# Peptides against a protein of PDB entry 3C2G: the designs that were tried, part 1

Scores and structures below are computed, not measured.

Target 1, 209 residues: chain A of PDB entry 3C2G
Amino acid sequence: IRTFDLLGLLLHDSDAIDGFVRSDGVGAITTVVQYPNNDLIRAGCKLLLQVSDAKALAKTPLENILPFLLRLIEIHPDDEVIYSGTGFLSNVVAHKQHVKDIAIRSNAIFLLHTIISKYPRLDELTDAPKRNRVCEIICNCLRTLNNFLMMWIPTPNGETKTAGPNEKQQVCKFIEIDILKKLMSCLSCEGMDTPGLLELRSTILRSFI
Structure headers, positions and changes below count from the first letter of each chain, unless a header shows other numbers.
Peptide ipSAE was made for these designs. It is ipSAE averaged over its two directions, with the distance scale d0 held at 1.0 Angstrom where the peptide's residues are scored. Compare it between designs on one protein only; published cut-offs may not apply.
The geometry check fails a fold that doesn't show the stated peptide or that is severely misdrawn somewhere.

## One batch from the design tools (peptide; aimed at target 1 N140)

Design b1_p8_1 (made by RFdiffusion4)
Pose (drawn by RFdiffusion4):
Structure b1_p8_1 (pose): chain A 208 residues (1-190, 192-209), chain P 8 residues (1-8)
Amino acid sequence: IRTFDLLGLLLHDSDAIDGFVRSDGVGAITTVVQYPNNDLIRAGCKLLLQVSDAKALAKTPLENILPFLLRLIEIHPDDEVIYSGTGFLSNVVAHKQHVKDIAIRSNAIFLLHTIISKYPRLDELTDAPKRNRVCEIICNCLRTLNNFLMMWIPTPNGETKTAGPNEKQQVCKFIEIDILKKLMSCLSCEMDTPGLLELRSTILRSFI
Amino acid sequence: THKHPTLP
């Protein structure tokens, strides 16, 4: 845990996190967080979140790491882990087609739907720290969704990709009534929460 | 890509 904390302090900028990724740091973190201990898991995922915007992640073999992290997000009961995992997912799929492909094959879009749907409306959360966390979580999920949807929107540049039935059923779950009601309620609930502005902006983008 | 806030 202290090693994770120290690496977190050392990796202050882009060159440092890229150096860490080229040294197989992501693979090391994911291997270590297989140990069933929540403090250790929370610490490893915090560091993964920190290095998630690394451009070197375009070169790292993610065929095994990414499905493992999706499974972790799916079953781990604590919000800090969900926050870190979904934050990492949003950045790791960004600008990387082959990584989006890995995520789709592991049902990443279906998982985003499940993560958003499990939380009550933001007006039903009393403690401010927790409300802000659910708010950032939902925001992370929708950002991830938006990084996927770009593939299938007709671009005059000429890269009109066709969605397979697997991608189709996952994306279409986001027009089911239950999640639309929840998403529209985040847009209008009446809530002093620092992450609310960025959440509402991201929701509008998802609908667009 | 982006950075995330530290939450309490």

Design b1_p8_1_s1 (made by RFdiffusion4, then SolubleMPNN; from b1_p8_1, 5 letters changed)
Fold by OpenDDE base, seed 4:
Structure b1_p8_1_s1 (fold): chain B 209 residues (1-209), chain A 8 residues (1-8)
Amino acid sequence: as target 1 above (209 residues)
Amino acid sequence: MFKYRELP
């Protein structure tokens, strides 16, 4: 715990973050969060989120790390862990095709749907901190989905990766009326990245229309 | 394509 807080204070710039990631810092954190201590898991996942945008992650072997994290966010009951883990996932798959491929092979698309489906409607949440955290988790899941959908959008160069039949079927679950209602509820939350959610809405619409 | 930003 205190070590992760201290590391979080030291990892304030991009060069320090990239240095930590190059030194297998992500592997070190993921080793430590294997211990059945919720405070340690929470602190470790928060630190993972903090380093999740590092350029060095493009060169980091994530073949063991990413499936482990996906399993953690599937089963862990703490919203802070789910928030940090889904935020990490969203960032690490951003602009990194090989990481997207690992995530997809690790059933990430279905997991994102499962996470969104697990949470109640935001209008049923009376506690404002809980409602905001649930909104952020849903937004992290949907942003991760957007980062996957962007692989299947035609580039100006005509090279389009085609989604496999399984990926297409998993993506089709995000047009379910419950998921769409949760997306619309997130657009009504204060302090959210509304431009981000609007681009996702546009990407979803372009992927299904 | 979005990066998560922790809002301050």
Scores: peptide ipSAE 0.072, ipTM 0.769, DockQ to the pose 0.317
OpenDDE base, seeds 1, 2, 3, 5: peptide ipSAE 0.042, 0.069, 0.060, 0.057; ipTM 0.739, 0.765, 0.763, 0.749; seed 5 fails the geometry check

Design b1_p8_1_s2 (made by RFdiffusion4, then SolubleMPNN; from b1_p8_1, 6 letters changed)
Fold by OpenDDE base, seed 5:
Structure b1_p8_1_s2 (fold): chain B 209 residues (1-209), chain A 8 residues (1-8)
Amino acid sequence: as target 1 above (209 residues)
Amino acid sequence: SYSYRELP
């Protein structure tokens, strides 16, 4: 725990973060969080989130790491772990087709829907910190979905990857009224990027219309 | 940490 905190304090420089990732830092963290210690898992996932925008991730083998993380956020009860894990997922798949492919093969689209679905409506949460954290998790999931959807948008230069029938079916679940209501409820949360949420909503809806 | 969202 203290080691992860120390790393978190030292990794404020983008080059240092990139150096950590190039040195298999993500693999090291994922090895450590395999132990059944919730504090360690929380700290490790937070550190993953902190390095999730590193350029070196494009060259990091994620074939074993990403499925492990997806399984972790599928089953772990701690919102902080889910927040960090979904945040990491959102960032790591961004602008990386090969990482998107790994995530999709690992059932990431369905998992994102599952995560959003397991949380109550925000109006049922009276505790502001809890409500905000749930909102952030929902946003992370939807952002990740958005990043997947970008690979299926036709580009002027022709060949767009088409979503398979299973992927299409899984994506269609995100236009369910309950999912849309949860997204809309996030707009009322303090400290949220409301413009960003509106853009995300627009992108998701346009992908289905 | 930055949050990346791809835009059309």
Scores: peptide ipSAE 0.190, ipTM 0.839, DockQ to the pose 0.185
OpenDDE base, seeds 1, 2, 3, 4: peptide ipSAE 0.040, 0.045, 0.075, 0.041; ipTM 0.710, 0.755, 0.790, 0.725

Design b1_p8_1_s3 (made by RFdiffusion4, then SolubleMPNN; from b1_p8_1, 6 letters changed)
Fold by OpenDDE base, seed 2:
Structure b1_p8_1_s3 (fold): chain B 209 residues (1-209), chain A 8 residues (1-8)
Amino acid sequence: as target 1 above (209 residues)
Amino acid sequence: SFSYRELP
């Protein structure tokens, strides 16, 4: 725990973060979070989130790391772990086609739906900190989905990847009324990425036209 | 694509 706190204090500089990632820091964290200690898992996932926008991640092999993290956020009961993990996922797939492909092959689209589905409606949560954390998790999931869907939107230049039939079916689950209600509830939460959620809504609509 | 930076 103290070691992760020290690393967190050192990782305020983008070059330091890039240096950590180039030194297999993400692999080191993922090794450490394999131990059955919730405090360590929480601290490690938080550190992953802090380095998740590093440019060096574009050159980091994620074929083993990303499936492991996806499995962790599938099964772990702690919202702080889910928050950090989904935040990491959202950032790490951004602008990196090869990472998106790894995530999709690892059933990430379905997992995002599963994560959103397991949480109650935000209007049913009376505890404001809990409600906000759940909203942030849902936003991270939806932002990740947006990053996937953007691959399949026709560009003006006519170059578009086509979603496979399985991916299309998994995306269709996000138009379920329960998911849509949760999306709409997140739009009403203060301090959330409302522009990003509105973009996702537009992206979803475009993906079905 | 949006990268979420948690502000320290």
Scores: peptide ipSAE 0.050, ipTM 0.761, DockQ to the pose 0.318
OpenDDE base, seeds 1, 3, 4, 5: peptide ipSAE 0.025, 0.035, 0.025, 0.031; ipTM 0.658, 0.722, 0.658, 0.716; seed 4 fails the geometry check

Design b1_p8_1_s4 (made by RFdiffusion4, then SolubleMPNN; from b1_p8_1, 5 letters changed)
Fold by OpenDDE base, seed 3:
Structure b1_p8_1_s4 (fold): chain B 209 residues (1-209), chain A 8 residues (1-8)
Amino acid sequence: as target 1 above (209 residues)
Amino acid sequence: SFKYRELP
């Protein structure tokens, strides 16, 4: 616990973060968070989030790490763990096709839907910090989904990958009224990237046109 | 492609 807190305090420099990742720091964190200690898991996932933009992650094998993290965020009850884990997922799949493929094969699309579905509507949350955290989690999930959907949207100059039938079916779940309402509710939260959320909505809708 | 940004 204290070691991860210390690392989190020290890893404010991008070169230090990159050095940590190059030294298999992500693997080390994932090893440590396998212990059944919620404080350790929380601290470890927060550290993962902090290093999730590291350039060295492009060269890090995620074949074992990513499925483990997906399982963790599927089952863990702590919103801080879910927040950190979904944030990490969103960043690592960004601009990395091989990581997207690992995530998709690991049932990430369905998991993102499951995570969004388990949270109450934001209007049912009276505690502002809790509401904001839930909104952030939903946004992380939808951002991750958008990164997947963008692979299947026709570009003027590119061969579009086609989503498989299973992926298409999983994507169809995101047009459920409950999911759409949660997306719309996030637009009312303070400090949210409203333009980004509107783009997410547009991408989701375009995936069905 | 969207990247995560820590919200304040």
Scores: peptide ipSAE 0.111, ipTM 0.791, DockQ to the pose 0.286
OpenDDE base, seeds 1, 2, 4, 5: peptide ipSAE 0.074, 0.029, 0.029, 0.028; ipTM 0.769, 0.679, 0.670, 0.665; seeds 1, 2, 5 fail the geometry check

Design b1_p8_2 (made by RFdiffusion4)
Pose (drawn by RFdiffusion4):
Structure b1_p8_2 (pose): chain A 208 residues (1-190, 192-209), chain P 8 residues (1-8)
Amino acid sequence: IRTFDLLGLLLHDSDAIDGFVRSDGVGAITTVVQYPNNDLIRAGCKLLLQVSDAKALAKTPLENILPFLLRLIEIHPDDEVIYSGTGFLSNVVAHKQHVKDIAIRSNAIFLLHTIISKYPRLDELTDAPKRNRVCEIICNCLRTLNNFLMMWIPTPNGETKTAGPNEKQQVCKFIEIDILKKLMSCLSCEMDTPGLLELRSTILRSFI
Amino acid sequence: PLPPRPHA
């Protein structure tokens, strides 16, 4: 845990996190967090979140790491882990088609739907720290969804990709009534929460 | 508190 904390302090900028990724740091973190201990898992995922915007992640073999992390997000009961994992997912799929492909094959879009749906409305959360966390989680999920949807929107540039039935059923779950009600309620609930502005802006983008 | 949130 202290090693994770120290690496977190050392990796202050882009060059450092890229150096860490080229040295197989992401694979090392994911291997270590297989140990069933929550403090250790929370610390490893915090560091993964920190290095998630690395451009070197375009070169790292993610065929095994990514499904493992999606499974972890799916079953781990604590919000800090969910926060870190979905934050990492939003950055790791960004600008990387083959990584989006890995995520789709592992049902990443279906998982975003499940993560958003499990939380009550933001007005039903009393403690401010927890409400802000659920808000940032939903925000992470929808940012990840938006990074996927770009593939299938007609671009005059000429890269009109066709969605397979697998991608179609996952994306279409986001027009089911339950999640639309929840998403629209985040847009209008009445809520002193620092992440609310970014969340509402991201929601509008998801509908667009 | 939440850790800083990085962006690609």

Design b1_p8_2_s1 (made by RFdiffusion4, then SolubleMPNN; from b1_p8_2 with P1S H7V)
Fold by OpenDDE base, seed 1:
Structure b1_p8_2_s1 (fold): chain B 209 residues (1-209), chain A 8 residues (1-8)
Amino acid sequence: as target 1 above (209 residues)
Amino acid sequence: SLPPRPVA
């Protein structure tokens, strides 16, 4: 726990973060968070989030790491772990097609829906810190989904990858009224990526109904 | 369409 705190304090610049990642830092964290200690898991996932935009991740094999993280955020009850894990997922799939493919093969689309579905509506949360954290988690999930959907948007040349039938079915679940209401609630939160969320809404409703 | 983005 203290080690992760110290590492977090040292990782203030992109070069240090890249150095950590090149030294298999992500693999080291994922090894440590396999121990059944909630404080350790929370600290480790927070550190993952802190390094999730590192350039060196493009050269890091994630075939074993990403499925493990997906399983962790599927079952772990702590919102801080879910926040960090979904944030990591959102960042690590950005601009990396091979990482998107790994995530999708590992049922990430369905998992994102499951995570959003398990939280109450934001208007039912009276505690502001809890409400904000839940909003951030939902936003992380929706942003991750948007990053996936971008693969299936037609290019100017008329060429596009097509979603498989299972992926399309899983995406269709996001047009459920409960999910759409939660998306709209996120738009009311300060500091959210409103243009990205609006794009996602339009993409889902136009392409997958 | 917006490009895929990481969290700011």
Scores: peptide ipSAE 0.031, ipTM 0.700, DockQ to the pose 0.114
OpenDDE base, seeds 2, 3, 4, 5: peptide ipSAE 0.031, 0.030, 0.028, 0.031; ipTM 0.692, 0.692, 0.676, 0.699

Design b1_p8_2_s2 (made by RFdiffusion4, then SolubleMPNN; from b1_p8_2, 3 letters changed)
Fold by OpenDDE base, seed 5:
Structure b1_p8_2_s2 (fold): chain B 209 residues (1-209), chain A 8 residues (1-8)
Amino acid sequence: as target 1 above (209 residues)
Amino acid sequence: SLPPRVKA
């Protein structure tokens, strides 16, 4: 844990982050979080989130890392892990088509829906920190989805990649009333990425028109 | 097309 704290302190510098990533730091973290220690897993995932926008990640193979992380998020009912993991996911897929493909093949879309579905409605959460964290998780999921959907939006110039039938079906689940209500509830949370949520809404709508 | 978003 102290090691992760130290790394966290160093990771305020972009060059340090890149250096860590180039040294297979992401792989190291994923190795560490394989141990059944909740604190370690939390710290590791948090660190992953912190390095998730590193430029060096563009050169980092994620074929093994990403499926592992997705599985970890799937089986670990920890808000901090899920927050960090979904945040990491959203960031790593943002500008990397290859990573998007890995995530999608690893059933990421369905997982995102599952995560959102499992959390209670925000209005049922009286504890502000908990409510905010849940909102952030939902936002991370939705941001990730948005990043996926953008691949399938027709562009004026060139051919658009088409979603497979399974992906389309999975995306359709996000227009369920329960999901939409949760999305809307997040818009009322203070400090949330309201523009991002609105963008997702627009993207979803465009994907179905 | 909407730009991809990264969490800050």
Scores: peptide ipSAE 0.164, ipTM 0.820, DockQ to the pose 0.111
OpenDDE base, seeds 1, 2, 3, 4: peptide ipSAE 0.161, 0.148, 0.130, 0.041; ipTM 0.829, 0.812, 0.805, 0.726

Design b1_p8_2_s3 (made by RFdiffusion4, then SolubleMPNN; from b1_p8_2, 3 letters changed)
Fold by OpenDDE base, seed 4:
Structure b1_p8_2_s3 (fold): chain B 209 residues (1-209), chain A 8 residues (1-8)
Amino acid sequence: as target 1 above (209 residues)
Amino acid sequence: SLPPRRRA
């Protein structure tokens, strides 16, 4: 725990973060969080989030890491673990098609739907820190969905991927009315990635028209 | 706490 906190303080420098990632730091974290200690898992996932924008991740194999992280989020109903894990997922899939493919094959779309569905409406949360954390989790999930949907929109070069039947089914379930209401509620929260949420709305429309 | 690093 203290080691991860110390690393977190050092990892405000981009070169230090890249150095950590190049030394298989992400693999090291995933090894450590295999021990059934909630505080250790929280600290490890927080560190994953802190390094999730590292340039060196573009060269890091994620074939074993992503399925493990998705399973960790699935089995640990902890807001801090879910926040950090979904934040990591959102960032690593942003620019890499290969990473998106691994996540989708690992049932990420359905898992993200399950996460959002388990949380109450934001208007039912009176505690501001809790409400903000829940909103951030939902935003992380929705931003990840946007990154997946963008793969199936034609590029100026005429290249487009076609979603398989399983992916289409998962997407249809994801965009149910309850999820859309939660999207709209997140747009009213202060300090949220409102541009990203508006981009998702645009992406959904482009995917169905 | 320091804000989490995020990619757009």
Scores: peptide ipSAE 0.060, ipTM 0.737, DockQ to the pose 0.511
OpenDDE base, seeds 1, 2, 3, 5: peptide ipSAE 0.048, 0.053, 0.100, 0.052; ipTM 0.741, 0.743, 0.794, 0.744; seeds 2, 3 fail the geometry check

Design b1_p8_2_s4 (made by RFdiffusion4, then SolubleMPNN; from b1_p8_2, 3 letters changed)
Fold by OpenDDE base, seed 2:
Structure b1_p8_2_s4 (fold): chain B 209 residues (1-209), chain A 8 residues (1-8)
Amino acid sequence: as target 1 above (209 residues)
Amino acid sequence: SLPPRRVA
């Protein structure tokens, strides 16, 4: 735990972060968090989030890392782990087609829906820090979904992939009234990525037209 | 179209 904290303090420079990733730092973290210690898992996932936008990740194979992380998020009820993990996921799938494919094959779409569904309505949360954390998690999930959907949106200048029938069905779950209400509630939270949520709304509409 | 977004 203290070691990860120290690394977190050192990784405030983009070059240092990139160097860490080039040295298989992500793999090292995933190895360490395999130990059944909740504090260690929390610290490790936080560190993953901190390096999740590193340029070197474009050259890092994630075939083993992503399925592991998705499984960790699936089985762990800890909001901090889920927050960090979904944040990492959102960043690594952005602009990386092969990473999106790995995530989708690893049942990411369904998992994102499950995560959003398990949380109560934000108006039912009286504790502001808890409410904000839940909102951030939902936002991370929805951003990830947006990044997936963007892959299937026709563009005038290029050919796009078509979502398979399973992916289509899983995406359709996000237009459920419960999910939509949670999306709308996130828009009312201060300090949230409102532009990102509005982008998703637009993306969803385009995906169903 | 807007590009995919990254989390801050």
Scores: peptide ipSAE 0.204, ipTM 0.849, DockQ to the pose 0.130
OpenDDE base, seeds 1, 3, 4, 5: peptide ipSAE 0.135, 0.113, 0.204, 0.116; ipTM 0.840, 0.837, 0.851, 0.839

Design b1_p8_3 (made by RFdiffusion4; failed a check: a repeat of another design)
Pose (drawn by RFdiffusion4):
Structure b1_p8_3 (pose): chain A 208 residues (1-190, 192-209), chain P 8 residues (1-8)
Amino acid sequence: IRTFDLLGLLLHDSDAIDGFVRSDGVGAITTVVQYPNNDLIRAGCKLLLQVSDAKALAKTPLENILPFLLRLIEIHPDDEVIYSGTGFLSNVVAHKQHVKDIAIRSNAIFLLHTIISKYPRLDELTDAPKRNRVCEIICNCLRTLNNFLMMWIPTPNGETKTAGPNEKQQVCKFIEIDILKKLMSCLSCEMDTPGLLELRSTILRSFI
Amino acid sequence: PLPPRPHA
């Protein structure tokens, strides 16, 4: 845990996190967090979140790491882990088609739907720290969704990709009535929460 | 509090 904390302090900028990724740091973190201990898992995922915007992640073999992290997000009961995992997912798929492909084959879009659906409306959360966390979680999920949807929107540049039935059923769950009600309620609930502005902006983008 | 989140 202290090693994770120290690496977190050392990796202050883009060159440092890229150096860590080229040294197989992401693979090392994911291997270690297989140990069933929540403090250790929380610490490893915090560091993964920190290095998630690394451009070197375009070169790292993610065929095994990514499905493992999606499974962890699916079953781990604590919000800090969910926060870190979905934050990492949003950055790691960004600008990387083959990584989006890995995520789709592992049902990443279906998982985003499940993560958003499990939480009550933001007005039903009393403690401010927790409400802000659910808010950032939903925001992370929808950012990940928006990074996927770009593939299938007609671009005059000429890269009109066709969605397979697998991608179709996952994306179409986002027009089911339950999640639309929840998403629209985040847009209008009445809530002093620092992450609310970014959430509402991201929701509008998801509908667009 | 939440750790800062980076942006790609």

Design b1_p8_3_s2 (made by RFdiffusion4, then SolubleMPNN; from b1_p8_3, 3 letters changed)
Fold by OpenDDE base, seed 5:
Structure b1_p8_3_s2 (fold): chain B 209 residues (1-209), chain A 8 residues (1-8)
Amino acid sequence: as target 1 above (209 residues)
Amino acid sequence: SLPPIPVA
């Protein structure tokens, strides 16, 4: 645990982060967090989040890492792990088509819906730290979804992929009233990306209804 | 299966 904290202190420089990632640091963390120690898992996932926007990740094979992370955030009960894991996912898929493809093949769309669905409405959470953390998790999920949807939006003069029937059906689940209410509740939370969430809402409604 | 790592 202290080792991950130390690494976190050292990884404040972008070049250091890239160096860590190029040295298979993400693979090393994923190996360590396979041990049944919740404190270690929490610390490791936090470190993953810290390096999740590294440029070197574009050159890192994620075919084994992403399915593992998706399984972890599917089953782990700790909100801090879910926060870090969904944050990692949202960052790593951004602007990387091959990573989006890996995530989608690994049933990420369905998982995002599952994660959002398991949390209560934000107005039912009286503890502010808990409410904020849940809001951040939901926002991470929705940001990830937006990154997926963007690849299916027609661009002028661009090659646009079309969502498969299964993916389209899974995206349609996000127009459920309970999901939409959670989205709207997140818009009222301080520090949230309100413009991005509104864009996502518009994209879902236009593309899949 | 990986062995348990103690909390440190």
Scores: peptide ipSAE 0.017, ipTM 0.611, DockQ to the pose 0.030
OpenDDE base, seeds 1, 2, 3, 4: peptide ipSAE 0.011, 0.010, 0.009, 0.010; ipTM 0.602, 0.584, 0.581, 0.599

Design b1_p8_3_s3 (made by RFdiffusion4, then SolubleMPNN; from b1_p8_3, 4 letters changed)
Fold by OpenDDE base, seed 5:
Parts: sequence; structure tokens; C-alpha cells
Structure b1_p8_3_s3 (fold): chain B 209 residues (1-209), chain A 8 residues (1-8)
Amino acid sequence: as target 1 above (209 residues)
Amino acid sequence: SLPAQPVA
């Protein structure tokens, strides 16, 4: 735990983060978080989040790492783990088509829906820290979804990938009224990426019209 | 459209 805290302090710049990632730091963290210690899992996932935007990740094989993390956040009820894990997912799929493909094959779309669905509406949360954390988790999920959906939106030249039947079915779940309400509730949270959430809303609409 | 930016 203290080691991860120390690493987090040391990884304060992009070069250090890239160096850590090139040294299989992500693999090291994922190995450590396999131990059944909640504090260790929290710290490890937080560190994953801290390195999740590293340029070196574009060249890092995530075929084993990403499915593992997805499974971890699927089975772990801890908001901090889910926050960090969904944040990691959101960042690693950004600008990386091959990583998006790995995530989708690993049932990420369904998982994102499951995560959002398990949380109460934000208006039902009276504790501000809890509400904010839940909002952040939902935002991470929705941002990830946005990145997936963008693959299936036609480019200016008319070319587009087509979502498979399974993906289409899973995506359709995000237009459920409760999901949309949660999205809208997130727009009211302080410090949230309102432009990003609005972009997602636009992407969802474009995906279904 | 471009993918969403990483979370800062």
C-alpha cells in the first residue's frame, strides 16, 4: 500500500509515467491487485488510473490486463476501485482502436451498463462525497461508452464500422430512461465535465437516429 | 468525430 503511494508521488510527470509503463508497470500493478486485500486493490487501481493516459500504453499489450481489470470491477463493490477502474478504462480506450476492440470483446459495454445500473440516482444520495464519487463513476462509464460509439459513427467520407448484433443490443440499454436520468443528474454535479456529457448525449442520439 | 480526451 505504501509502495503504491510512493509510486504515485514519484509518477508526477509524463516521462516518469511513460518510463514506468515501458517497464511493465501496469503488469506489475495488475499482478499485485490479484491478492485479496481491499486496500491493496484500491491503491493499485488508483495507481492504474494515474498512469492510464500514458503514451506508452498505446504500445503496451493489454489483451490480458484489460479483461482482468474489467472482471475486477465487475465483481468488486468498492466505489474507489470502480472509480479508478472505469477511469483507467476510459483513458486507455481513448484514441486507441485496438484497445477499444479488446474492451468490447471483453464485454465492456455490458459491464458499463451494469455499473451505472447498480448505483442509485444521484438525487437519492444525500452524502456529497458519495454522490460526487458516484457521479464520477457514471461519467467514466459514459465517456468510455462515447469512445465506443464513436467507432460506429460514419466518417465524413461515409466509411464506418458496423457494430455487431451483440454490441447493438448492449448499446440499446443505455437509452433506458433510468440511464438517461443518471446522465442528466451528472450534469448537475459540481466539477463534472459537462461538455463531455453533452457530447455523449449527442453521440447516443446520433447512434440511434 | 474524435474520441473523448483522457480524464485529467
Scores: peptide ipSAE 0.015, ipTM 0.587, DockQ to the pose 0.145
OpenDDE base, seeds 1, 2, 3, 4: peptide ipSAE 0.014, 0.008, 0.012, 0.012; ipTM 0.585, 0.527, 0.595, 0.595; seeds 2, 3 fail the geometry check

Design b1_p8_3_s4 (made by RFdiffusion4, then SolubleMPNN; from b1_p8_3, 3 letters changed)
Fold by OpenDDE base, seed 1:
Structure b1_p8_3_s4 (fold): chain B 209 residues (1-209), chain A 8 residues (1-8)
Amino acid sequence: as target 1 above (209 residues)
Amino acid sequence: SLPPQPVA
């Protein structure tokens, strides 16, 4: 725990973060968070989030790391772990087709829906810190979904990758009224990427209704 | 095409 806190304090610039990632820092964190200690898992996942936008991740094999993290998010009830894990996922899939493919093969689309579904509506949360954290988690999930959907949007050249039947069926679940209401609630939160969320809403509705 | 979402 103290080690992760110390590392978090040292990783304030992109060069230090890249150095940590090049030294298999992500693999080291994923090894440590396998121990059944909630505080250790929280600290490790937070550190993963802090390094999730590192340029060096483009050269890091994520074939074993990403499925493990997805499983951890699936089974762990802690909002801080879910926040950090979904944040990591949303960042690492951005601009990285091969990482998107790994995540999708690891049932990430279904997991994103499961995570959004388990949380109450934001208007039912009276505690502001809790409400904000839940909003951030939902936004991380929706941002990740948007990055997946980009793979199946027709290009101007008429070339389109087609989603598999299972992926399409899983994406269709996001048009459920409760999911759409949660998306709309996130649009009311300060500091959110409102244009991106509106674009996602439009894409989901046009593609699957 | 939908632009990629920004890194958080």
Scores: peptide ipSAE 0.019, ipTM 0.606, DockQ to the pose 0.160
OpenDDE base, seeds 2, 3, 4, 5: peptide ipSAE 0.011, 0.009, 0.018, 0.012; ipTM 0.566, 0.584, 0.611, 0.564; seed 3 fails the geometry check

